# Designs tried in a protein design run: peptides against a protein of PDB entry 4IGA. Part 28

Target 1, 116 residues: chain A of PDB entry 4IGA
Amino acid sequence: KRVLIVDDAAFMRMMLKDIITKAGYEVAGEATNGREAVEKYKELKPDIVTMDITMPEMNGIDAIKEIMKIDPNAKIIVCSAMGQQAMVIEAIKAGAKDFIVKPFQPSRVVEALNKV

## One batch from the design tools (peptide; aimed at target 1 Q84)

Design b1_p22_5 (made by RFdiffusion4)
Pose (drawn by RFdiffusion4):
Structure b1_p22_5 (pose): chain A 116 residues (1-116), chain P 22 residues (1-22)
Amino acid sequence: as target 1 above (116 residues)
Amino acid sequence: STDLHDSLINLFASLDMLSASM
């Protein structure tokens, strides 16, 4: 399965890419903010996206809304330090299929990739 | 335990927002 990794932190993108490839998934690309995420999603058409929330330019909520418009069947797992109840509700309402709060353990990322 | 867990989440969210503003 091809995965687009979306996060403005170079270190997080690095660690997620490492976890996803070792778990048997193919890293399809990376994006560093919400606008790029929509741009890459259109270009790459990944099977799954990992999505940070706090990003410059456009946040993860808006990027989720943008990708769900491009593709109503997009599969998105949020991976964010913004683990408040309101943010989880908002991400799920926007169309994300799962939510992982940072700092996270790597096995939770794997089960989220499987789930979607 | 739930109040402490929610407080930690709020702390991490505040640190993330502070880092994003810099």

Design b1_p22_5_s1 (made by RFdiffusion4, then SolubleMPNN; from b1_p22_5, 19 letters changed)
Fold by OpenDDE base, seed 1:
Formats: structure tokens, C-alpha cells, sequence
Structure b1_p22_5_s1 (fold): chain B 116 residues (1-116), chain A 22 residues (1-22)
């Protein structure tokens, strides 16, 4: 399966790329904000998306909503330091299939990838 | 964030996902 990685932090994208590839998944591409995420989703048609929340241009919640309009069957895993209950609920309502709080262990990400 | 708090947050996510799947 192919994964689109969305995070404004280069370090985090690199970390996720390492986890994803070591777990046997392919990286479809990367996006640095929500607007890029939506565009890359259209272009790459990934099987799974890892989505940050706090990003410039467009945040992760809005990106989830837009991607779900494009593909109601999208498999989006949120990975965010913003783990407030309200944020979690908002992400799930938007269509996210999981919510991982930063910092996380690689095994948690792998579990989410295998589950969605 | 404390590990226990993190687990609580993710448990909330799990519950909401289960509710959405009904």
C-alpha cells in the first residue's frame, strides 16, 4: 500500500517515511501543508494518508474534510502534538480513521497503518 | 505529555471511531 505523508516539519516527514518504509509500505509522496495534501491526494491517489493538524496555508482538519469530499473512502491517520479532546473529536468527525498523539512510538504508527 | 494522558486521549479516539462505525 502507498502512503501520503503530510506534515509541515521536515524532521517529522523523514521520521514517518522511515517508519512507513521499514513496515513494508511505499511512500506515495509528501505534502507540507493542507492545501498541498489535497492536491497530492488527487494526483497520487494514495491508499493511506498520515495527517498533521497544525500547518500553514491549510490545517489538517480542513485538509481531512476536503480529501473526504474527493474520496469518502479515504484512510486518514492523524499524527499530531495537538491531542486535546476537542481536537480528537473534530478530527474523527471530519473523517479520520485514527488519531496518534506526538511523540509516538514506531509500533503505534505501524499498528494504525495495518488497521485502517 | 504523560504516557497515561496520551493513552486516555487515544482511547477517546477509539470510542468515537466505534460510535461512528455503528
Amino acid sequence: as target 1 above (116 residues)
Amino acid sequence: MEEELKKKIEEIAKKKLEEAAK
Scores: peptide ipSAE 0.319, ipTM 0.836, DockQ to the pose 0.048
OpenDDE base, seeds 2, 3, 4, 5: peptide ipSAE 0.165, 0.313, 0.160, 0.179; ipTM 0.698, 0.833, 0.692, 0.710

Design b1_p22_5_s2 (made by RFdiffusion4, then SolubleMPNN; from b1_p22_5, 18 letters changed)
Fold by OpenDDE base, seed 5:
Structure b1_p22_5_s2 (fold): chain B 116 residues (1-116), chain A 22 residues (1-22)
Amino acid sequence: as target 1 above (116 residues)
Amino acid sequence: MEKELEELIKKIAEAALKAAAE
């Protein structure tokens, strides 16, 4: 399966890329903001998306909503430093299938990838 | 503390998914 990695932090994208590839998945591409994420989803048609929340241009919640309009069957895993209960609920309502708080254990990401 | 928070958020996400499916 192919994964689109969305995060404005280069270090975080690198970390996720390492976890994803070691778990046997392929990285379809990367995006640095919500607008780019929507564009890359249309272009690459990935099987799974890892989505940050706090990003310039367009935040992760809005990106989830736009991707779900394009593909109602999209598999989106949120990975965010914002661990508030209200944010988790909002992300799930938008269409996310899981929510991982930063900092996280690599095994948690692998578990989410295998489950969605 | 970090591992405990991770587990808490996981449980909240699971509960939210169940609620959304109903």
Scores: peptide ipSAE 0.458, ipTM 0.875, DockQ to the pose 0.049
OpenDDE base, seeds 1, 2, 3, 4: peptide ipSAE 0.458, 0.457, 0.454, 0.414; ipTM 0.875, 0.875, 0.874, 0.864

Design b1_p22_5_s3 (made by RFdiffusion4, then SolubleMPNN; from b1_p22_5, 17 letters changed)
Fold by OpenDDE base, seed 2:
Order: sequence, then C-alpha cells, then structure tokens
Structure b1_p22_5_s3 (fold): chain B 116 residues (1-116), chain A 22 residues (1-22)
Amino acid sequence: as target 1 above (116 residues)
Amino acid sequence: SSAELERLIKEIAEKKLAEAAK
C-alpha cells in the first residue's frame, strides 16, 4: 500500500517515511500543509494518509474534510501532538480512521497502518 | 503516556459519535 505523509515538520516526515518504508509500505509522497495534502491526494491517490493536525496554510482537520469529499473511503490516520484531544475528536468526526499521539513508537504507526 | 491518552480520546470520541448518531 502507498502512504501519503502529511506533516509540516521535516523531521517528522523523515521519521514516518523511515517507519512506513521499513514496515513494507510505499511512500507515495509528502505534503507539508493541508492544502498540499489535498492536492497530493488528488494527484497520487494514496491508499493511506498520515495526517498532522497543526499545520500552516490549512490544518489537518480541513484537509481531512476536503479529502473525504474527494474520496469518502479515504483511509486517514491522524498524527497529533499531546494535548490536542479536541482536535483529534474533530478529526475522527471528519472521517479519520485512526489517530496516533505524538510522541509515538514506530510499532504504533505500523499498527495503525495495518488496521485501516 | 501517548498510549493512555489515545485510549482516553477513543473513549470520548466513541461517546460523542454515539450521541451524534442517535
């Protein structure tokens, strides 16, 4: 399966890319904000999206909503910072299939990928 | 921990979603 990694933090994208790749998944691409995420989703049609919430330009919640309009069956895993409980709930309401709280263990990411 | 928070959020989300559905 192909994964679109969305996070404004380069180090986080790098970390996720490593985890995803080592887990046997393919990285379809990367996005650094919600707007780019929507664009990349249209372009790449990934199987799974890892979605950061707090991003410039467009946040992850709005990105989820837009992606769900494009593909109601989109498999989005939210990666949220500690303390963003309300935002995670909103992400789930918007259609996120799972969520991971930062900081996370690699195994947790793999678990989420395998379940969605 | 992150895992504990995830469990907590999940419980809250489930309740909230259930309320919205019915």
Scores: peptide ipSAE 0.287, ipTM 0.764, DockQ to the pose 0.045
OpenDDE base, seeds 1, 3, 4, 5: peptide ipSAE 0.233, 0.247, 0.115, 0.216; ipTM 0.742, 0.745, 0.606, 0.741

Design b1_p22_5_s4 (made by RFdiffusion4, then SolubleMPNN; from b1_p22_5, 19 letters changed)
Fold by OpenDDE base, seed 5:
Structure b1_p22_5_s4 (fold): chain B 116 residues (1-116), chain A 22 residues (1-22)
Amino acid sequence: as target 1 above (116 residues)
Amino acid sequence: MKEELEKLIEEIAKKKLEKLAK
């Protein structure tokens, strides 16, 4: 399966790319904000998306909503430092399949990838 | 807090699946 990685932090994208590839998945591409994520989803048609929340231009919640309009079957895993209950509920209501709180263990990401 | 969050996610996921089954 092919994964689109969305995060404004280059270090985080690098970390996720390493975890994803070592787990046997392919990286479809990367995005640095929510607007770019929506564009890349249309272009690359990935099987899975890892989505940050706090980003410039467009936040992750709005990006999830826009992607779900395009593809109601989209498989989106949120990966965010904002692990408050309200944020988790908002992400799940938007259409996210899972929510990973930063900092995370690589095994947690692999578990999420395998379950969606 | 992490354990509570995981339980909440599982609960929400379960409710979502139940809604889709109808």
Scores: peptide ipSAE 0.028, ipTM 0.515, DockQ to the pose 0.036
OpenDDE base, seeds 1, 2, 3, 4: peptide ipSAE 0.026, 0.028, 0.027, 0.027; ipTM 0.528, 0.515, 0.527, 0.542

Design b1_p22_6 (made by RFdiffusion4)
Pose (drawn by RFdiffusion4):
Structure b1_p22_6 (pose): chain A 116 residues (1-116), chain P 22 residues (1-22)
Amino acid sequence: as target 1 above (116 residues)
Amino acid sequence: DEVTLLATLREAEQVEMFLEML
């Protein structure tokens, strides 16, 4: 399965890519903010997206809304430090299929990739 | 302000955990 990794932190993108490839998935590309995420999603048409929330330019909530418009069947797993109840509700309402709060353990990322 | 402080802490803890794993 091809995965787009979306996060403005170079170190997080690096660690997620490492976890996803070792778990048997193919990294399809990376984006560093919400607008790029929508741009890459259109270009790459990944099977799954990992999505940060706090990003410059456009946040993860708006990026989720933008990708769900491009593709109502998009599969998105949020991976964010913004683990408050309101943010989880907002991400799920926008269309994300899962939510992982930072700092996270790597096995949770794997089960989320499988789940979607 | 409290939510921002908690998010910043969580980011720092994530970095620390990854550096320990490496």

Design b1_p22_6_s1 (made by RFdiffusion4, then SolubleMPNN; from b1_p22_6, 13 letters changed)
Fold by OpenDDE base, seed 4:
Structure b1_p22_6_s1 (fold): chain B 116 residues (1-116), chain A 22 residues (1-22)
Amino acid sequence: as target 1 above (116 residues)
Amino acid sequence: DELKKLMEERKKEQKKLALEEL
């Protein structure tokens, strides 16, 4: 399965890429904000999306809503920092299938990828 | 309330996994 990684932090994208590839998944591509995420989803048609919430230009909640318009069966896993509880709830309401709390262990990412 | 409960359950599960990896 192919994964689109969405996070404004280069370090976080690199870490997720390492975890995802070691778990036997393919990285379809990367996006640094919600607008790029929507564009990359249209272009790449990934099987799974890892989605940060707090991003410039367009936040992850709005990106989820736009991706769900493109593909109502999209498999989006939210990755969020502790303290963003309200935003995580809104992301689930928008159509996210699961969420991961930052900081996370690699096993938690793999579990989420396997379950969606 | 239901979504809040789900969130708390997932947070608890993630903490458990983190402890198991130590």
Scores: peptide ipSAE 0.213, ipTM 0.764, DockQ to the pose 0.070
OpenDDE base, seeds 1, 2, 3, 5: peptide ipSAE 0.069, 0.054, 0.023, 0.024; ipTM 0.632, 0.621, 0.542, 0.547; seed 3 fails the geometry check

Design b1_p22_6_s2 (made by RFdiffusion4, then SolubleMPNN; from b1_p22_6, 18 letters changed)
Fold by OpenDDE base, seed 2:
Structure b1_p22_6_s2 (fold): chain B 116 residues (1-116), chain A 22 residues (1-22)
Amino acid sequence: as target 1 above (116 residues)
Amino acid sequence: SKLLEEAKKRVELTKELAEKLL
């Protein structure tokens, strides 16, 4: 399965890429904000999206909503920071299929990838 | 929903654990 990684933090994208590839998944691409995420989703048609919430230009919630308009069957795992309970709830309401909280263990990421 | 309730529970638990470790 191919994963689109969305996070404004370069280090976070690198870490997720390492985890994803070690788990036997393929990285379809990367996006640094919600607008890029929507465009990359259209372009790449990934199987799974890891979606950061707090990003410049367009946040992850809005990106989820836009992606769900494009593909109601999108498999989005939201990656939230500590203290973002309300945003996680909004992400689930918007259509996210799972969530992980940063900082996270690699095993938690793999669990989410396998679950969706 | 099931996922929503799980999210509410787990996020809160994570917060509590993080605060304990500070």
Scores: peptide ipSAE 0.133, ipTM 0.624, DockQ to the pose 0.059
OpenDDE base, seeds 1, 3, 4, 5: peptide ipSAE 0.025, 0.023, 0.028, 0.023; ipTM 0.572, 0.564, 0.585, 0.528

Design b1_p22_6_s3 (made by RFdiffusion4, then SolubleMPNN; from b1_p22_6, 15 letters changed)
Fold by OpenDDE base, seed 2:
Parts: structure tokens; sequence; C-alpha cells
Structure b1_p22_6_s3 (fold): chain B 116 residues (1-116), chain A 22 residues (1-22)
């Protein structure tokens, strides 16, 4: 399965890329904000999306809503910071299938990838 | 309401696990 990684932090994208590839998934591409995530989703048609919430240009919740308009079957895993519980709930309401809280163990990312 | 309760409980459990890593 191919994964689109969405996070404004280059370090987080690198970390997720390492975990995802070591777990036997392919990285379809990367996006640095919610607008780019929507564009890359259309272009790449990934099987799974890892979605940060707090991003410039467009936040992860709005990106989820736009992706769900494109593909109602989209498999989105939210990757959120501590203290973002309310935004994680809104992301689930928007159509996210699972979530991960930062900081995370690699096993938790793999569990989410395997579940969706 | 049930799904939101379950989601909140899961958020809290994931927060606790993240706090153990700090």
Amino acid sequence: as target 1 above (116 residues)
Amino acid sequence: MELLKEARERVELQRERAEELL
C-alpha cells in the first residue's frame, strides 16, 4: 500500500517515512500543508494518508473534508500533537479512520497503518 | 454519542501513552 505523508515539519515527514518504509509500505509522496495534501491526493491516489492537524495554508481537518469529497472511502490517519484532543475528535467527525498522538512509538504508526 | 465517547476514551489512552514517552 502507498502512503501520502502530510506534515509541515520536515523532521516529522522524515520520521514517518522511515517508519512507513520499514513496515513494508511505500511512500506515495509528501505534502507540507492541507492544500498540497488535497492536490497530492488527486495526483497520487494513495491508499493511506497520514495527516497532521496544525498546518499553514490549510489545516488537516479542512484537508480531510476536501479529500472526503474527492474519495469518501479515503483512509486517513490523523497525526496530532498532545493537547489537540478536540481537533482529533473533529478530524474523526470529518472522516479520519484512526489517530496517533505525538510523540509516538513506531509500533503505534504500524498498528494504525495495518488497521485502516 | 457512543462513537464520540469511544473516540474520546481512545484519545485519552493515546495521550497517556505519549506522556509515558516524555
Scores: peptide ipSAE 0.105, ipTM 0.652, DockQ to the pose 0.065
OpenDDE base, seeds 1, 3, 4, 5: peptide ipSAE 0.030, 0.027, 0.091, 0.030; ipTM 0.548, 0.593, 0.619, 0.577

Design b1_p22_6_s4 (made by RFdiffusion4, then SolubleMPNN; from b1_p22_6, 14 letters changed)
Fold by OpenDDE base, seed 4:
Structure b1_p22_6_s4 (fold): chain B 116 residues (1-116), chain A 22 residues (1-22)
Amino acid sequence: as target 1 above (116 residues)
Amino acid sequence: DELLKEAELRKELTKKKALELL
């Protein structure tokens, strides 16, 4: 399966890319904000999206809403910080399939990828 | 602990969903 990685932090994208690749998944591409995420989803049509919430330009919640308009069956895993409970709830309401709390272990990312 | 953080967040999600369904 192919994964689109969305996070404004280059370090987070690098870490996720390493985990995803080592787990036998393919990285379809990367996005640094919600607008790029929507455009990359249209372009790449990934099987799974890892979605950060707090990003410049467009946040992850709005990106989820737009992706769900494109593909109601989109498989989105939200990656959130500890203080973002309300935003994770909104992400689930918007159609996210699962969430992971930062900082996370590689095994937790793999578990989420396997279950969505 | 990551598992604790996720468990707490899932509890909050469950509570809110339950409230919304009432």
Scores: peptide ipSAE 0.193, ipTM 0.695, DockQ to the pose 0.030
OpenDDE base, seeds 1, 2, 3, 5: peptide ipSAE 0.192, 0.050, 0.025, 0.024; ipTM 0.693, 0.611, 0.562, 0.513

Design b1_p22_7 (made by RFdiffusion4)
Pose (drawn by RFdiffusion4):
Structure b1_p22_7 (pose): chain A 116 residues (1-116), chain P 22 residues (1-22)
Amino acid sequence: as target 1 above (116 residues)
Amino acid sequence: TLEELLEATEIMEERLEELLEE
C-alpha cells in the first residue's frame, strides 16, 4: 500500500517513513503543509495518508477537507500533538478514519495503516 | 489559542509518562 506522509517537521516525516516502510508499506511521497498535501494527493493518488494538524499555510483539518473533495474515499490517519477532544471530533467530522496523538508508540501507526 | 496549546502540552506530558511506564 502506498502512503503519503504529511507533516511540517522533517524529523517526524523521517521517523514515520521509517516505520511505514519497515511495516511493509510503500512510502509514496511527503508533504510539508496542507496545500502541498492536497497537491501531492492529486499527483500521487496514495492509498493512505498520514496527516499532521499544526502546519504552516494550511492546517490538517483544511487539508483533510481538501483531499475528501478530491477523493471522497481517501483514507487518512491523523498523527498530531493536538489530541484535545474538540480536535479529534473536528478531524473525524472532516473525514479522517483514525487519530493518533503524539508522542505515540510505533505499533499504533501500524494498526492504523492496517485498519484503513 | 494559548489555552488550547497548554491543554495539548498537558496531554503530551501524560502520554510521555504512559509510554515510559510501558

Design b1_p22_7_s1 (made by RFdiffusion4, then SolubleMPNN; from b1_p22_7, 11 letters changed)
Fold by OpenDDE base, seed 3:
Structure b1_p22_7_s1 (fold): chain B 116 residues (1-116), chain A 22 residues (1-22)
Amino acid sequence: as target 1 above (116 residues)
Amino acid sequence: SEEDLKKAEEIAKELLKELEEE
């Protein structure tokens, strides 16, 4: 399966890329904000998306909503430092299939990838 | 904290379970 990685932090994208590839998945591409995420989803048609929340141009919640309009069956895993209950609820209501709080263990990401 | 992380992920798991049952 192919994964689109969305995060404004280059280090985080690198970390996720390493986890994803070691787990046997392919990286479809990368996005640095929510607007780019929506564009890349249309272009690459990935099987799974890892989504940051706090990003410039467009945040992760809005990106989830836009991607779900394009593909109601989209498989989006949120990876965020913002683990507040309200944020988790908002992400799930928007259509996310999982919510991983930073900092995370690599095994948690792998489990999420395998489950969605 | 580790406790906050566990709590947030547990909330997500519970919400997802509820949505799958609908």
Scores: peptide ipSAE 0.150, ipTM 0.732, DockQ to the pose 0.054
OpenDDE base, seeds 1, 2, 4, 5: peptide ipSAE 0.138, 0.117, 0.131, 0.127; ipTM 0.729, 0.712, 0.719, 0.720

Design b1_p22_7_s2 (made by RFdiffusion4, then SolubleMPNN; from b1_p22_7, 14 letters changed)
Fold by OpenDDE base, seed 4:
Structure b1_p22_7_s2 (fold): chain B 116 residues (1-116), chain A 22 residues (1-22)
Amino acid sequence: as target 1 above (116 residues)
Amino acid sequence: SAADLEESKKIQEALLEKLAAE
């Protein structure tokens, strides 16, 4: 399966890329904000999206909503900071299939990838 | 840190419980 990685932090994207690749998944591409995420989703048609919540230009919640308009069957895993519990709930209501809390262990990412 | 990982795990568990209750 192909994964689109969305996070404004280059280090986080790199970390996720390593985990995803080592787990046997393919990285379809990367996005640095919600607007790019929506654009890349249309372009790449990934199987799975890892979605950061707090990003410039467009946050992860809005990106989820826009992606769900494009593809109601999108498989989105939200990656949230420790202080974003309410936003995780909102992301799930918006259509996210699973969530990961930062900081995380690689096994948690793999678990989420395998579930969606 | 290990403490941060433990705290994030607790938050994850709490969120899972909340979602299961809804």
Scores: peptide ipSAE 0.518, ipTM 0.887, DockQ to the pose 0.101
OpenDDE base, seeds 1, 2, 3, 5: peptide ipSAE 0.427, 0.470, 0.024, 0.429; ipTM 0.859, 0.872, 0.575, 0.858

Design b1_p22_7_s3 (made by RFdiffusion4, then SolubleMPNN; from b1_p22_7, 15 letters changed)
Fold by OpenDDE base, seed 4:
Structure b1_p22_7_s3 (fold): chain B 116 residues (1-116), chain A 22 residues (1-22)
Amino acid sequence: as target 1 above (116 residues)
Amino acid sequence: SEADLKESERIAEELRKKLEAE
């Protein structure tokens, strides 16, 4: 399966890329903000999206909503900070299938990928 | 840190329970 990685932090994208590839998944591409995420989703048609919802400018929740409009069957895993519990709930209501709380162990990412 | 990892897992578990209750 192909995964689109969305996070404004380069180090986080790199970390996720490493975990995803080692787990046997393919990285379809990367996005650095919510708008780019929507564009990349249309372009790449990934199987799974990891979505950082703590992005400061482009809200990950809005990106989720837009992606769901494009593909109601989109498989989105949200990544959140420890202080963003309410946003996780909102993300799930917006259509996200699973979530990961930062910081995380690689096994948690793999578990989420396998679940959706 | 290990403490942060434990805390994040605790939060995740709480979120799971909340979502299951809805």
Scores: peptide ipSAE 0.618, ipTM 0.915, DockQ to the pose 0.100
OpenDDE base, seeds 1, 2, 3, 5: peptide ipSAE 0.070, 0.080, 0.076, 0.233; ipTM 0.670, 0.681, 0.645, 0.788

Design b1_p22_7_s4 (made by RFdiffusion4, then SolubleMPNN; from b1_p22_7, 9 letters changed)
Fold by OpenDDE base, seed 3:
Structure b1_p22_7_s4 (fold): chain B 116 residues (1-116), chain A 22 residues (1-22)
Amino acid sequence: as target 1 above (116 residues)
Amino acid sequence: SLEELKEAEEIAKKLLEELKAE
């Protein structure tokens, strides 16, 4: 399966790329904000998306909503430093299939990839 | 704190399981 990695932090994208690749998945591409994420989803048609929340231009919640309009069956895993209950609920309501809090263990990401 | 973050993950997991069970 192919994964689109969305995060404004280059280091985080690198970390996720390593985890995803070692787990046997392919990286479809990367996005640095929510608007780019939506564009890349249309372009690349990935099987899975890892989605940051706090990003410039467009946040992850809005990006989830827009992607779900494009593909109601989209598989989006949130990966965020914001772990407030309200944020988790909002992400799930928007359509997220999992929510991972930073900092995370690689095994948690792999588990999420395998479950969605 | 790290404890609060891990608790948030557990909340997320529970909510997702509940949603899937519907």
Scores: peptide ipSAE 0.229, ipTM 0.782, DockQ to the pose 0.062
OpenDDE base, seeds 1, 2, 4, 5: peptide ipSAE 0.166, 0.046, 0.132, 0.200; ipTM 0.751, 0.640, 0.710, 0.770

Design b1_p22_8 (made by RFdiffusion4)
Pose (drawn by RFdiffusion4):
Structure b1_p22_8 (pose): chain A 116 residues (1-116), chain P 22 residues (1-22)
Amino acid sequence: as target 1 above (116 residues)
Amino acid sequence: DDTLLALERELEQVEMFLEMLE
């Protein structure tokens, strides 16, 4: 399965890419903010997206709304430090299929990739 | 308060990964 990794932190994108490839998934690309996420999603048409929330330019909530418009069947797992109840509700309402709070353990990323 | 908690969680995530790499 091809995965687009979306996060403005170079270190997080690096660690997620490492976990996803070692778990048997193909990294399809990376994006560093919400607008790029929607741009890459259109270009790459990944099977799954990992999505940060706090990003410059456009946040993860708006990027989720943008990708769900491009593709109502998009499969998105949020991976964010913004683990408050209101943010989880907002991400799920926008269309994300799963939510992982940072700092996270790597096995949770794997089960989220499987789940979607 | 939520911003401070998010910053702490980002720091802890980096530390945890650096420990795994060591």

Design b1_p22_8_s1 (made by RFdiffusion4, then SolubleMPNN; from b1_p22_8, 13 letters changed)
Fold by OpenDDE base, seed 2:
Structure b1_p22_8_s1 (fold): chain B 116 residues (1-116), chain A 22 residues (1-22)
Amino acid sequence: as target 1 above (116 residues)
Amino acid sequence: SLLEEALKRELEAKKLALEALA
């Protein structure tokens, strides 16, 4: 399965890429904000999306909503900080299939990937 | 929802873990 990684932090994208690849998944691509995420989703049609919440240009919530318009069956895992509970709930209501809370262990990421 | 409840549980677990390390 192919994963689109969305996060404005280069370090986070690198970390997720390593985890995802070592778990046997393919990285379809990366996006640094919600607008780019929507564009990349259209282009790459990934199987799974890891979506950061707080990003410039367009936040993860809006990105989820736009992606769901494109593909109502999109499998989006929201990846957020501990202080973003309300936003994660918003993401779930918008259609996110699972969540990962920062800081996270690699096993938790793999668990989410396997679950969706 | 079930997913929201799971989130709540995980956040509580992480909170406790951080406090234990402090």
Scores: peptide ipSAE 0.477, ipTM 0.840, DockQ to the pose 0.063
OpenDDE base, seeds 1, 3, 4, 5: peptide ipSAE 0.028, 0.029, 0.476, 0.030; ipTM 0.558, 0.560, 0.840, 0.562

Design b1_p22_8_s2 (made by RFdiffusion4, then SolubleMPNN; from b1_p22_8, 15 letters changed)
Fold by OpenDDE base, seed 5:
Structure b1_p22_8_s2 (fold): chain B 116 residues (1-116), chain A 22 residues (1-22)
Amino acid sequence: as target 1 above (116 residues)
Amino acid sequence: DILKQMEERKKLTKEKALELLK
């Protein structure tokens, strides 16, 4: 399966890329904000998306909503430092399948990838 | 009833959120 990695932090994208590839998944591409995520989703048609929330241009919640309009079957895993209940509810309401709180262990990301 | 369906969906969303917080 091919994964689109969305995070404004280069370090986080690098970390996720390492975890994803070591778990046997392919990285379809990367995006640095929600607008780019939507465009890359259309272009790459990934099987899974890892989505940050706090990003410039367009936040992750809005990006999830836009991706779900394109593909109601999209498999989106949120990966965010904002693990508050309200944010988790908003992410699920938007269409996210899972929510990973930063900081995370690699195994948690692998579990999410395998379950969506 | 659409209102009832919306309430049920809201409940399921909150339950899923609670699961994700565990």
Scores: peptide ipSAE 0.029, ipTM 0.491, DockQ to the pose 0.026
OpenDDE base, seeds 1, 2, 3, 4: peptide ipSAE 0.022, 0.026, 0.023, 0.024; ipTM 0.426, 0.525, 0.487, 0.474

Design b1_p22_8_s3 (made by RFdiffusion4, then SolubleMPNN; from b1_p22_8, 12 letters changed)
Fold by OpenDDE base, seed 3:
Structure b1_p22_8_s3 (fold): chain B 116 residues (1-116), chain A 22 residues (1-22)
Amino acid sequence: as target 1 above (116 residues)
Amino acid sequence: MELEEALKRKKEQLEMALKALE
């Protein structure tokens, strides 16, 4: 399966890329904000998306909503330092399939990838 | 660890609830 990685932090994208590839998945591409994420989803048609929340231009919640309009069956895993209940609720309402709090263990990401 | 597990449980509950409303 192919994964689109969305995060404004280059280090985080690199970390996720390493985890994803070692787990046997392919990286479809990367996005640095929510607007780019929506564009890349249309272009690449990935099987799974890892989504940061706090980003410039467009945040992760809005990006999830836009992607779900494009593909109601989209598999989006949120990866965020914003681990409040309110944020989890908003992510689920938007259509996220899982929510991972930063900092995370690599195994948690792998479990999420395998489950969605 | 504890926070992640708690949020995981919360997420799963909310997901099931959302599906029930569809």
Scores: peptide ipSAE 0.025, ipTM 0.573, DockQ to the pose 0.030
OpenDDE base, seeds 1, 2, 4, 5: peptide ipSAE 0.025, 0.023, 0.023, 0.023; ipTM 0.546, 0.554, 0.556, 0.564

Design b1_p22_8_s4 (made by RFdiffusion4, then SolubleMPNN; from b1_p22_8, 17 letters changed)
Fold by OpenDDE base, seed 5:
Structure b1_p22_8_s4 (fold): chain B 116 residues (1-116), chain A 22 residues (1-22)
Amino acid sequence: as target 1 above (116 residues)
Amino acid sequence: SLLEEAKRRKEEAKKLAEELLK
């Protein structure tokens, strides 16, 4: 399966790329904000998306909503430093299939990839 | 501690997501 990695932090994208590839998945591409995420989703048609929340241009919640309009069957895993209950609820209501709080263990990401 | 609180928050987020998806 192919994964689109969305995070404004280069370090985080690099970390996720390492985890994803070591788990046997292919990295479809990367995005640094929600607007790019929506554009890349249309372009690359990935099987899975890892989505940050706090980003410039467009935040992760809005990006999830826009992607779900394009593909109601999109598989989006949120990876965020903001683990408040309200944020989790908002992300899942928007269409996310999991919510991983930063910092995370690689095994947590792999479990999410395998489950969605 | 902050570490313990962070661990609890991670687990709570996971459980909450799972519950909402049922």
Scores: peptide ipSAE 0.654, ipTM 0.921, DockQ to the pose 0.047
OpenDDE base, seeds 1, 2, 3, 4: peptide ipSAE 0.039, 0.618, 0.541, 0.129; ipTM 0.596, 0.912, 0.892, 0.667

